# Ledger of designs, part 230: peptides against a protein of PDB entry 6FRK

Target 1, 411 residues: chain A of PDB entry 6FRK
Amino acid sequence: NEEVLNAMLKEVCTALLEADVNIKLVKQLRENVKSAIDLEEMASGLNKRKMIQHAVFKELVKLVDPGVKAWTPTKGKQNVIMFVGLQGSGKTTTCSKLAYYYQRKGWKTCLICADTFRAGAFDQLKQNATKARIPFYGSYTEMDPVIIASEGVEKFKNENFEIIIVDTSGRHKQEDSLFEEMLQVANAIQPDNIVYVMDASIGQACEAQAKAFKDKVDVASVIVTKLDGHAKGGGALSAVAATKSPIIFIGTGEHIDDFEPFKTQPFISKLLGMGDIEGLIDKVNELKLDDNEALIEKLKHGQFTLRDMYEQFQNIMKMGPFSQILGMIPGFGTDFMSKGNEQESMARLKKLMTIMDSMNDQELDSTDGAKVFSKQPGRIQRVARGSGVSTRDVQELLTQYTKFAQMVKKM

## One batch from the design tools (peptide; made by RFdiffusion4, then SolubleMPNN)

Design b2_p24_2_s2 (from b2_p24_2, 11 letters changed)
Fold by OpenDDE base, seed 5:
Structure b2_p24_2_s2 (fold): chain B 411 residues (1-411), chain A 24 residues (1-24)
Amino acid sequence: as target 1 above (411 residues)
Amino acid sequence: DELKKLEEELKRLRELLLELSELL
């Protein structure tokens, strides 16, 4: 029995190391799981594999819980949130995602760019903020991040903003000058929360990086980014262990909506390759897919129009990154969507929708839309001109539609 | 039972969306 336990724990430990879980945490987990498993209960014919998986799951849940309650903003007060993290961590993008999240929840939210080190930092923030209709502050001429942060915080406090997010300079390396600048900004603005942003793809380096930030600034919250990629998120456990701070949100893609509150159970389930059934159900319920009964009924009858395809593309775009949705299903391996840059796939969908926006109701609602266009080639030219694309792009869309409509007819 | 139905409908929708994505 102990040999079987040791063999199964070796497989689990290998899978956790392949998920970028720190080797020290994996060793501690192995010891804790061995101490938690009653070998006598394992002898009683219980599924030894399920028992070990459940013990591993419980110990991983404890590793994600720092035992500290997450900071939450107070409604009707000015809440200053300072962001810290390395360059390339997704910090600036995450500031915009968090601002947009609170704005959608009915908070008066704003953004401050105190990144004076990176050329075009303010233009990037301004572009993201303008797209989301979020008020912003920054300077093209002021080089002191303390001045920019102080002036921006004062301005937005006077305008009664409830959520004031301050983006700071991210550097490529842990430099003493970065930590000194962060400390000067923190002392000047006195933030209610300091958020460390970490890239999940840095793997085993997560512990050392998270510790270096916590040793210099009072990190109270963690946000983990790039959980849409090959990174299984094991580095998030290292960040919690090093910072002793809760993960509050995860960045799941490049879109402003690819941002969700951290949930422990779904995250650990995904880390173990069990999928996220709960997060899937929540996302489906948020999409109000009840209106899809009519579509499923049409599909059962082998009817599929260009309008039905357009509505499906809208649903895909509302669901966010398709790779994440697939990665939430048990048994769909992360490798299934390995081929496409998700942005490129979303840009292709948006291009196809723009072509369909130039179609008329007779073309969209036809049970044989491709035949309508083949009978009157002038329709292809009209749609191509209306959408600003080539006639070839419209023909490619119609070819894709025809292949799909033929599959639906065979179902 | 409703959750299983929703999972089956979602699985079907996903199979359809996957087939669409392979055509794209």
Scores: peptide ipSAE 0.008, ipTM 0.322, DockQ to the pose 0.160
Fold by OpenDDE base, seed 3:
Structure b2_p24_2_s2 (fold): chain B 411 residues (1-411), chain A 24 residues (1-24)
Amino acid sequence: as target 1 above (411 residues)
Amino acid sequence: DELKKLEEELKRLRELLLELSELL
């Protein structure tokens, strides 16, 4: 029994190391799992594999729980959130994502660029903020990040902003001058929360990096980025262990919407390759699929219209990038959608929807939409003109619709 | 080929959404 347990634990430890979990944490987890498994209960005919998986899952859940409650902003107050992290961690992008998240939740949010070290940092932040319609502050002339941060925080406090996000300089290495600058900024603005942004793709370096930041600044929250790549997120465990701070959000792509609140159970499930069924259910529930009972009934009857396809494209666009949805499905590896294909796929969906916006109700609600257009080719030309596309693009949409309608009839 | 992949992905998503709607 102990040999079988040791063999199974070796496989789990290998999989965790391949998921970028720190070797010290993997060793500790192995010991904790061994201590938590009663070998006598394993003798009673219980599925040894399920018991080990449950024990591993339970110990991983403990590793992402720092035992500290996550900081949350107070409504009607001025909440200053300072971001810290290395260059290339996705810090600046994450500031914009967090600002957009709070804006969509009805918070009066703003962005401050206190990154004076990187040329074009302010232009990048300004571009992101302008696209999202988020108020921003920064300087092209002031070189002291303390002055910029202080002036920006004061300005937005006076304007009664509730969420004030401060992006700081990131460097490529743990440099003392970076930490001194971060301390000076933190002392000047007195942030309510310091968020450490970590790139999940740095693998085994996560512990040392996270520790170096926590040893210099009072990190209270962690955001893990680039969980859309090959990084399985095992480095997040190292960040929690080193910072003793909760993960509050994860970045799951390059789009401003590729940002979600951290959930322990879904994250560990994904780390183990079990998928995120709960996050899929939550996203499905956020879509108000209860309003889609009529669609589900039509689908069960093999009926599928261009309107039904349009509504499905709207649902997909509301769920966010396909990779996030597919990465929530058990057995769909994250590798199935290359990063370049998502934005292009979303742009294609948006183009298809724009074509359908130029269709009339008779065309949209027809159970044989392709036949309506084939019988009256002048409809294709009208829709093409109305949507500003070629007649070929409309024919391609109708070809896609016909394939989907045939698939629905086979369900 | 990408369109066919998107069609298969949308089918699977829809099957999953249907299965989830029956579980909810």
Scores: peptide ipSAE 0.000, ipTM 0.301, DockQ to the pose 0.022
Fold by OpenDDE base, seed 2:
Structure b2_p24_2_s2 (fold): chain B 411 residues (1-411), chain A 24 residues (1-24)
Amino acid sequence: as target 1 above (411 residues)
Amino acid sequence: DELKKLEEELKRLRELLLELSELL
């Protein structure tokens, strides 16, 4: 029994080390799992593998819990959030993702660029903020990040912003001058939260980097970036251990929507290759698929309208990237869908929906929408003019609808 | 060809959502 336990623990420890979990944490986990497994309960014929997996899972959950409650912004107050992290960590893109997340939740959100070190930092922030319709502040002439941060925070406080995000300079190396600058910015703006942004792809360097930031600035939250298929999330455990700060969000890709609140159970499940069943259930529930009972009933009766297709496209757009959904299902690896095809597919869905927004209720609610347009070709020209597309684009949509409606009739 | 890929992806998504709705 002890030999079998030691063999299975060796496999788990190897998998965790391959997942960039720090060797000290893996050793501690191995000792904690050995102490938590009652060898007498293992004698009673319980599936030894499941018991070891559950003990490992429980100890990994403890490793991502710093024992400190995550800071949360207060509604109707001015919340200043300062971002810190190395250059290339995804800090600037993560500022935009967090701003967009809070904006979608109905918070009055803004962005400040206090990165004076990187040429084009302000242009990059401005471009991202403009695309997301987020108010921004920065300077092309001011070189002191303390002045820019202070002026920007004061401006947005006076304008009653609720979420004020400050992006700082990142450097390629841990330089004392960078930490002094970060401390001066933090002292000037008095942030309610300091967020350390970490790239998950740096592997075993995560602990040393996270510690260097925590030793110089009062890091209170961690965001882990680049958790998109290639990064083994084990560096996140090292960041929590070093900073004693909770992970609050994860970056799961390059799109502005590739940003999720951190959940401990789903993250550990994904790290162990068990899938994210809870996050899948939550996404399914957020989609209000219960309103799809009426759709499922219509589909069972072989009825499918242009409106039903529009509602399905809305649901797909709410789900986000299909690769993220597949990566939540046990046994579907993230490698199954190439990232490049998803953004193009989403842009196509948005174009199709824009064409359908120019249709009338009689066209949308017809059980044979293609026949309504074929009987009166002037409808195609009206919809094309209303949506700013070609008559060919409308005909392609109607051809797609006809294929879908035929598939539904065969189900 | 890209339209056909999108049709196949949407079909798979629907099949998965149906299977999930039966499991929930």
Scores: peptide ipSAE 0.000, ipTM 0.275, DockQ to the pose 0.021
Fold by OpenDDE base, seed 1:
Structure b2_p24_2_s2 (fold): chain B 411 residues (1-411), chain A 24 residues (1-24)
Amino acid sequence: as target 1 above (411 residues)
Amino acid sequence: DELKKLEEELKRLRELLLELSELL
């Protein structure tokens, strides 16, 4: 029994190390799991694997919980949020994502660029803010970040903004001058929350980096970025351990909407490769896929039309990046779709939908759409002309549809 | 029972979306 436990714990520890979990945390988790498992209860024929998985899951949940309640903005008040982090952490992009998140939730949100060190920092912020229709402040002439931050915060306080986000200068190295500048800005603007932005892709370096920030600046919240890559998120556990601060949001891609509130249970489930069934249910419910019952009924009857395929493509596009959807399915890790394939796949979906937009209701609603086109080849030429594509592209779509319709008929 | 039914239906929808993705 102890040998089996040790073998299973070795596999779990290996998987956690491959997920960029810090070696010290993995060792601590191993000892905590061993101490939490009653070997006598394991003898009673309970599924040893499920017990170990549950114990591991419970200990990982504790590692993500710093025991400190996350700061939340107060509605109708002025909430100043200061961002800190290294250059390349995704800090500036994350400021825009957070601003956009609160704006979409009906908060009066603004952005301040207090990055005077990086050439074009203000232009980048301005570009992102303008695209999202977020009010912004910065200077092309003022070089003191304290002055810019103070003036911007005062302006937006006077204009009754509820969420005031301040982006600061990043550095390539943890330089004392950077931390002094951050402290001067923090002292001047008196932020309600200081957010440390960390890149998950730095792996085992997450602990040392997060600690160096916490030792110099009063970090109260963490945002983890680049969780759409090969980073399995184990570095996030290191950030929480080092900062003793909760993760409040995660960045899950390059788009402004690739940003979500941190949920402990779904995150640990993804880290363990269990998928995020709850988050998929939430996304499906948010999409008001009420039409899914009608679709599921049609599928149960072996009926699948070109319109049903179009509606599924719309649903896929509404769900966001396909990598995020796949990462919510148990057994499909983020590795299944390389980033390059996703934009190409979305462009391909959009092309297929554009072809289908040139079809008529008789073609779309036919239970054998491919047979409608095969009986009257002039329809293929009409659709090809209407959508600006080749007759071959329409034939490829119909071939794909036929494969699906055959699969649905076998269900 | 409704939650299990929804889980099974979501699982089928996932399988279909996966099959859709393999064809893309």
Scores: peptide ipSAE 0.010, ipTM 0.334, DockQ to the pose 0.135; fails the geometry check

Design b2_p24_2_s3 (from b2_p24_2, 10 letters changed)
Fold by OpenDDE base, seed 2:
Structure b2_p24_2_s3 (fold): chain B 411 residues (1-411), chain A 24 residues (1-24)
Amino acid sequence: as target 1 above (411 residues)
Amino acid sequence: EEEEKLKEELKKLYNLLLEISELL
């Protein structure tokens, strides 16, 4: 029994080390799991593997819980949020993502660029803010970040903004001058929350970086970036341990919508390669796919129309990036769809939908749509002209539909 | 049991969507 436990714990410890979890945390977790497993309960014929997995999961949940409640903004108040982090951490992009998140929730949100060190920082922030229709402040001439931050915060307080986000300068190295500048900005604006932005791809360096920021500035929240399939997220555990601060959000890609509130259970499930089934269920429920029962019934009867295919393409487009959806399914690694293929796949889906928008109800609702077009080839030419595509593009769509309809008949 | 059935039906739907994406 003890040999089997030690073998399974060795596999889990190896997987956690490969996920960039700090070796000290892995060692502590191994000891905690050994102390939590009653060897007498393991003798009673319970699935030893499930028991060990549950104990590991429970101890990982404790490692991401700092025992401190996350700060939340107060509605109808002026909430100042200061961002800190290294250059290249995704800090500036994350400021825009957080601003957009609160704006979509109906908060009066604004952005301040206090990054005077990086040439074009203000232009980048202005471009992102303008695309999202977020009010912004910054200077092309003022070189003191304390002045810019103070003036911007005062301006937006006077205009009754509820969420005031301040982006600061990042540097490539932990320089004392950067920490002094950050402390001067923090003292001038008196932020309600200081957010440390961390890149998950830096692996074992996460602990040392997070500690260096916490030792100089009152970090109260963590945001982890670049969780878009390359980073296994183990560095997030190191950041929580070092800062004693909760993770509040995660960045899951490059798009402004690739930003999610941190959920402990889904994150640990993904870290262990178990998938995010709860987040998948939540995402499916948010889509109000009430018609899923009717579709599942049609699929069970081997019925699939061009309209049913069109509705599925609409659902896929509403779900967003397909790589994120696949990464929520157990056993589908993020490696299956290269990032370049996803924009091309969405453009292909939109093209196929545009072709189907030129079809009539008889063509869309036929249980053998391909046969309707094969019997009357003039329909292909009509649809091609109506959608502005070639007759070949319509034939390719019908060939794809026929393959799906055959697969549905085999289910 | 209902959660496992829903997981299996979701897995079938996702396999179908995967097969859709591979055919695109």
Scores: peptide ipSAE 0.011, ipTM 0.386, DockQ to the pose 0.147
Fold by OpenDDE base, seed 3:
Structure b2_p24_2_s3 (fold): chain B 411 residues (1-411), chain A 24 residues (1-24)
Amino acid sequence: as target 1 above (411 residues)
Amino acid sequence: EEEEKLKEELKKLYNLLLEISELL
């Protein structure tokens, strides 16, 4: 029994190390799991694999729980949120994502660029903020981040903003001058929350980086970025362990909407490759897929039209990046869609939808759309001209549709 | 029972969306 437990724990430990979980945390988890499993209960014919998986899951849940309640903004108050983190962590993008999240929730939100170190930081923030219609502050002439942060916070306090997000300078390395600047900014603006932004892709460096920030500034919250890439998020455990601060949000892509509240259970499920069925259900429900009863009934009858395909493409486009959807499904590794393939896939979907926008109702609602076009080739030329594409692109769409319709007939 | 049916139907819809994504 102990040998079998040790072998299974070795496989789990290997998978956790491959998920960028810190080697110290993996060792500690292994000991905790061994102590939590009664070997006598394992002898009673219980599925040893399920027991070990459940014990591992429980210990991982404890590792992402710092035992501290996450800070939440107070409605009708002025909440100052200071962002800290290294350059390339996604900090500036995350400021915009958080601002947009709160704006969509009906909070009066604004952005301050106190990054004077990076050339074009203010232009980048301004561009993101303008696209999202978020009020922003910064300077092209002031070089002191303390002055910019203080003036911006005062301005937006006077204008009764509820969420005031301050982006600070990031550097490539842990430099004393960065920490001094962060402390000076924090002392001047007196933030209600300090958010450490961490790149999940730094793997084993997450612990040392997170600790260095926590040792210098009073980090109260963590945001983990780049969970859309090859990073399985094991570095998030290291960030919680080092900062003793909760993860409040995760960044799941490059789009402003690729940002979600942190949920422990879904995150650990994803980390273990179990998927996120709950987050999947939540996203499906947010899409108001209640209207899909009619689609599900059609699919059960082996009926699939070009319109049904168009509606599915709209649903996919509303769900955001495919990696997020795929990463929610058990057994689909996050590795299946490289970041480059997502934007290209979304552009391809949008192109296919543009072709279908040039189709008529008879073509869209036909249970054999490909046969409608094959019987009257002049329809292909009309659709191609209407959508500004080649006749080949229309034929490729019809070939894809035919593959889908054949799959639906096999269901 | 209704939640299990909804989970099964969602799982079928997602398998279809996956198959769609693999074909894209």
Scores: peptide ipSAE 0.013, ipTM 0.403, DockQ to the pose 0.133; fails the geometry check
Fold by OpenDDE base, seed 4:
Structure b2_p24_2_s3 (fold): chain B 411 residues (1-411), chain A 24 residues (1-24)
Amino acid sequence: as target 1 above (411 residues)
Amino acid sequence: EEEEKLKEELKKLYNLLLEISELL
């Protein structure tokens, strides 16, 4: 029994290390799991694998709980939120995502760009804020981030904004001067919350970076970014351990809506490669895929039209990046689609939909769409001309449709 | 039971969508 436990714990420890969990945390977790497992209960014929997985899950849940209640904004008050983090952490993008999140919840939200060090920081923030219709403040001429932050906070306080987000400079190489600047800004604006933004893709460096920020600035919240790619999120555990601060949100992609409140259970499930079935159900319900029953019923009857295919492509596009969807399914890793292949796949989907937009209802609703086009080749030429594509592109679409329709007939 | 059925039907749908994505 002890040998089996040690073998299974070795596999779990390897998987956690491959998920960028800090070596010290993995060692501590291993000892905590060993202490929590009753070897006598393991002898009673219980599924040893499930028992170990549950013990590991329970100890990981404790590692993401700092024992401190997350700060939450107060309605009808002016809440100043200061963002801190390294350059390239996704801090500026995350400021816009958080602002958009609160705006969609009915909060009067604004953005301040106090990044004077990075050329084009204000232009980038302005572009993102304008696209999201979020009020913003910044300067092209003022070089002191303290002045910009103070003036911006005062302006938006006077205009009765409820959520005032301040983006600060991120520096890579001058740690001391960055921390001094952050302290000066924090002292001037007196933020209600300081949010540390961490890139999950930096792996084992997460602990050291998170600690360096916490030792200099009163970090009260953590946001973890880039959980859309190769980053399995193990660095998030390191950030919580180092900052003793809760994770409040996660960034799951490049879009402004690729931003979610942190949920412990789904996050640990995803970290262990168990998927996020609850988040998948929530996301499917948010998509109002109520017509999925009608589709599933059609699929069970072996019926699949070009319209049914078009509706599925619309659903895929509404779901966002396919890598995120796959990463919610148990047994599908986030690595299944490289980011480069995903944009190309979405562009290809959009091209196929544009071809189908040039089809008529008789072509779209036919139970044998490929046969409709094969009987009247002039339809292919019409659709090709209408969509601005080659006749070959239309034939390739019909070939793909035929493969899908054959697959559906086998279901 | 309804949640488990929904999870199974979602898995089938996603497998189909996966197969679609591999063919794209």
Scores: peptide ipSAE 0.017, ipTM 0.399, DockQ to the pose 0.147; fails the geometry check
Fold by OpenDDE base, seed 5:
Structure b2_p24_2_s3 (fold): chain B 411 residues (1-411), chain A 24 residues (1-24)
Amino acid sequence: as target 1 above (411 residues)
Amino acid sequence: EEEEKLKEELKKLYNLLLEISELL
């Protein structure tokens, strides 16, 4: 029995190390699981594999729980949230995602760019904020992040904003100058919450980075980014252990909606390769797929229009990263879609939708849209000009539509 | 039963999306 336990724990430990879980945490987990498993219960013919998996799951849940309650904003008050993290962690994008999340929940939200070190930081924030209709503050001329942060926080407090998010300078390395600047900004604005943003893809470096931030600033919350890729998120356990702070949100892609509240159970289930059935159900319910019965019925009748294709592309875009949806289904390996193909596919879908936005109702609602365009080539030129694409791009879309509509007619 | 039905509908949607993505 002990040999079988040791063999199975070796497989689990290997899988956790391949998931970027820190080697010290994996060793400690192995000891805790061995102490929690009753070898006599394992002898009684219970599925030894399920028992070990359940014990591992329970110990991973404890590693994600820092024993500290997450900070939550107070409605009708000014809540200042300061973001800290390395350059390339997704910090600036995550500021916009969090602002958009609170705005959609009916909070009066704003963004401040106190990143004076990175050229174009303010333009990037401004672009993201403008797309989401979020008020923003920053400077093209002021180089002191303390001045920008203080002026921006004062302005938005006076305008009765409820959520005031401050983005700070990210550096490429752990530099003493970065930590000094963060401390000066924190002292000037006195944030209600300091959020550390961590990239899940840095693997075994997560512990050392998270610790370096916690040792310099009072990190109270963690956000983990880039959980859309091959990073199984094991570095998130290292961040919680090092910061003793809860994970509050996860970034699950590049879109502003690719952002969700952290849930412990789904995260651990995904880390173990068990899938996230609950998160899949939640995402499906959010998509209101009940309206797809009418589409499935049309497809069963061999009818498929350019509008039906457009609505499907909208549904795909609302679902977010397709690799993540796959990774939520038990038995679909994370390797089924390489990361590079997904961004390119989403950009392609968005380009196709932009072409269809220049089509008229007669073209969109035709049961043979390609034939409408083939009979009147002037329509292709109109759509190409309206969408800013080549006539070839419109012809490629119509060729793809025709292939799909022919497939639907054969079903 | 509802969870299995939802999985089947998702699997159908997924196959449809895969077929669309292979055509793209």
Scores: peptide ipSAE 0.012, ipTM 0.384, DockQ to the pose 0.155

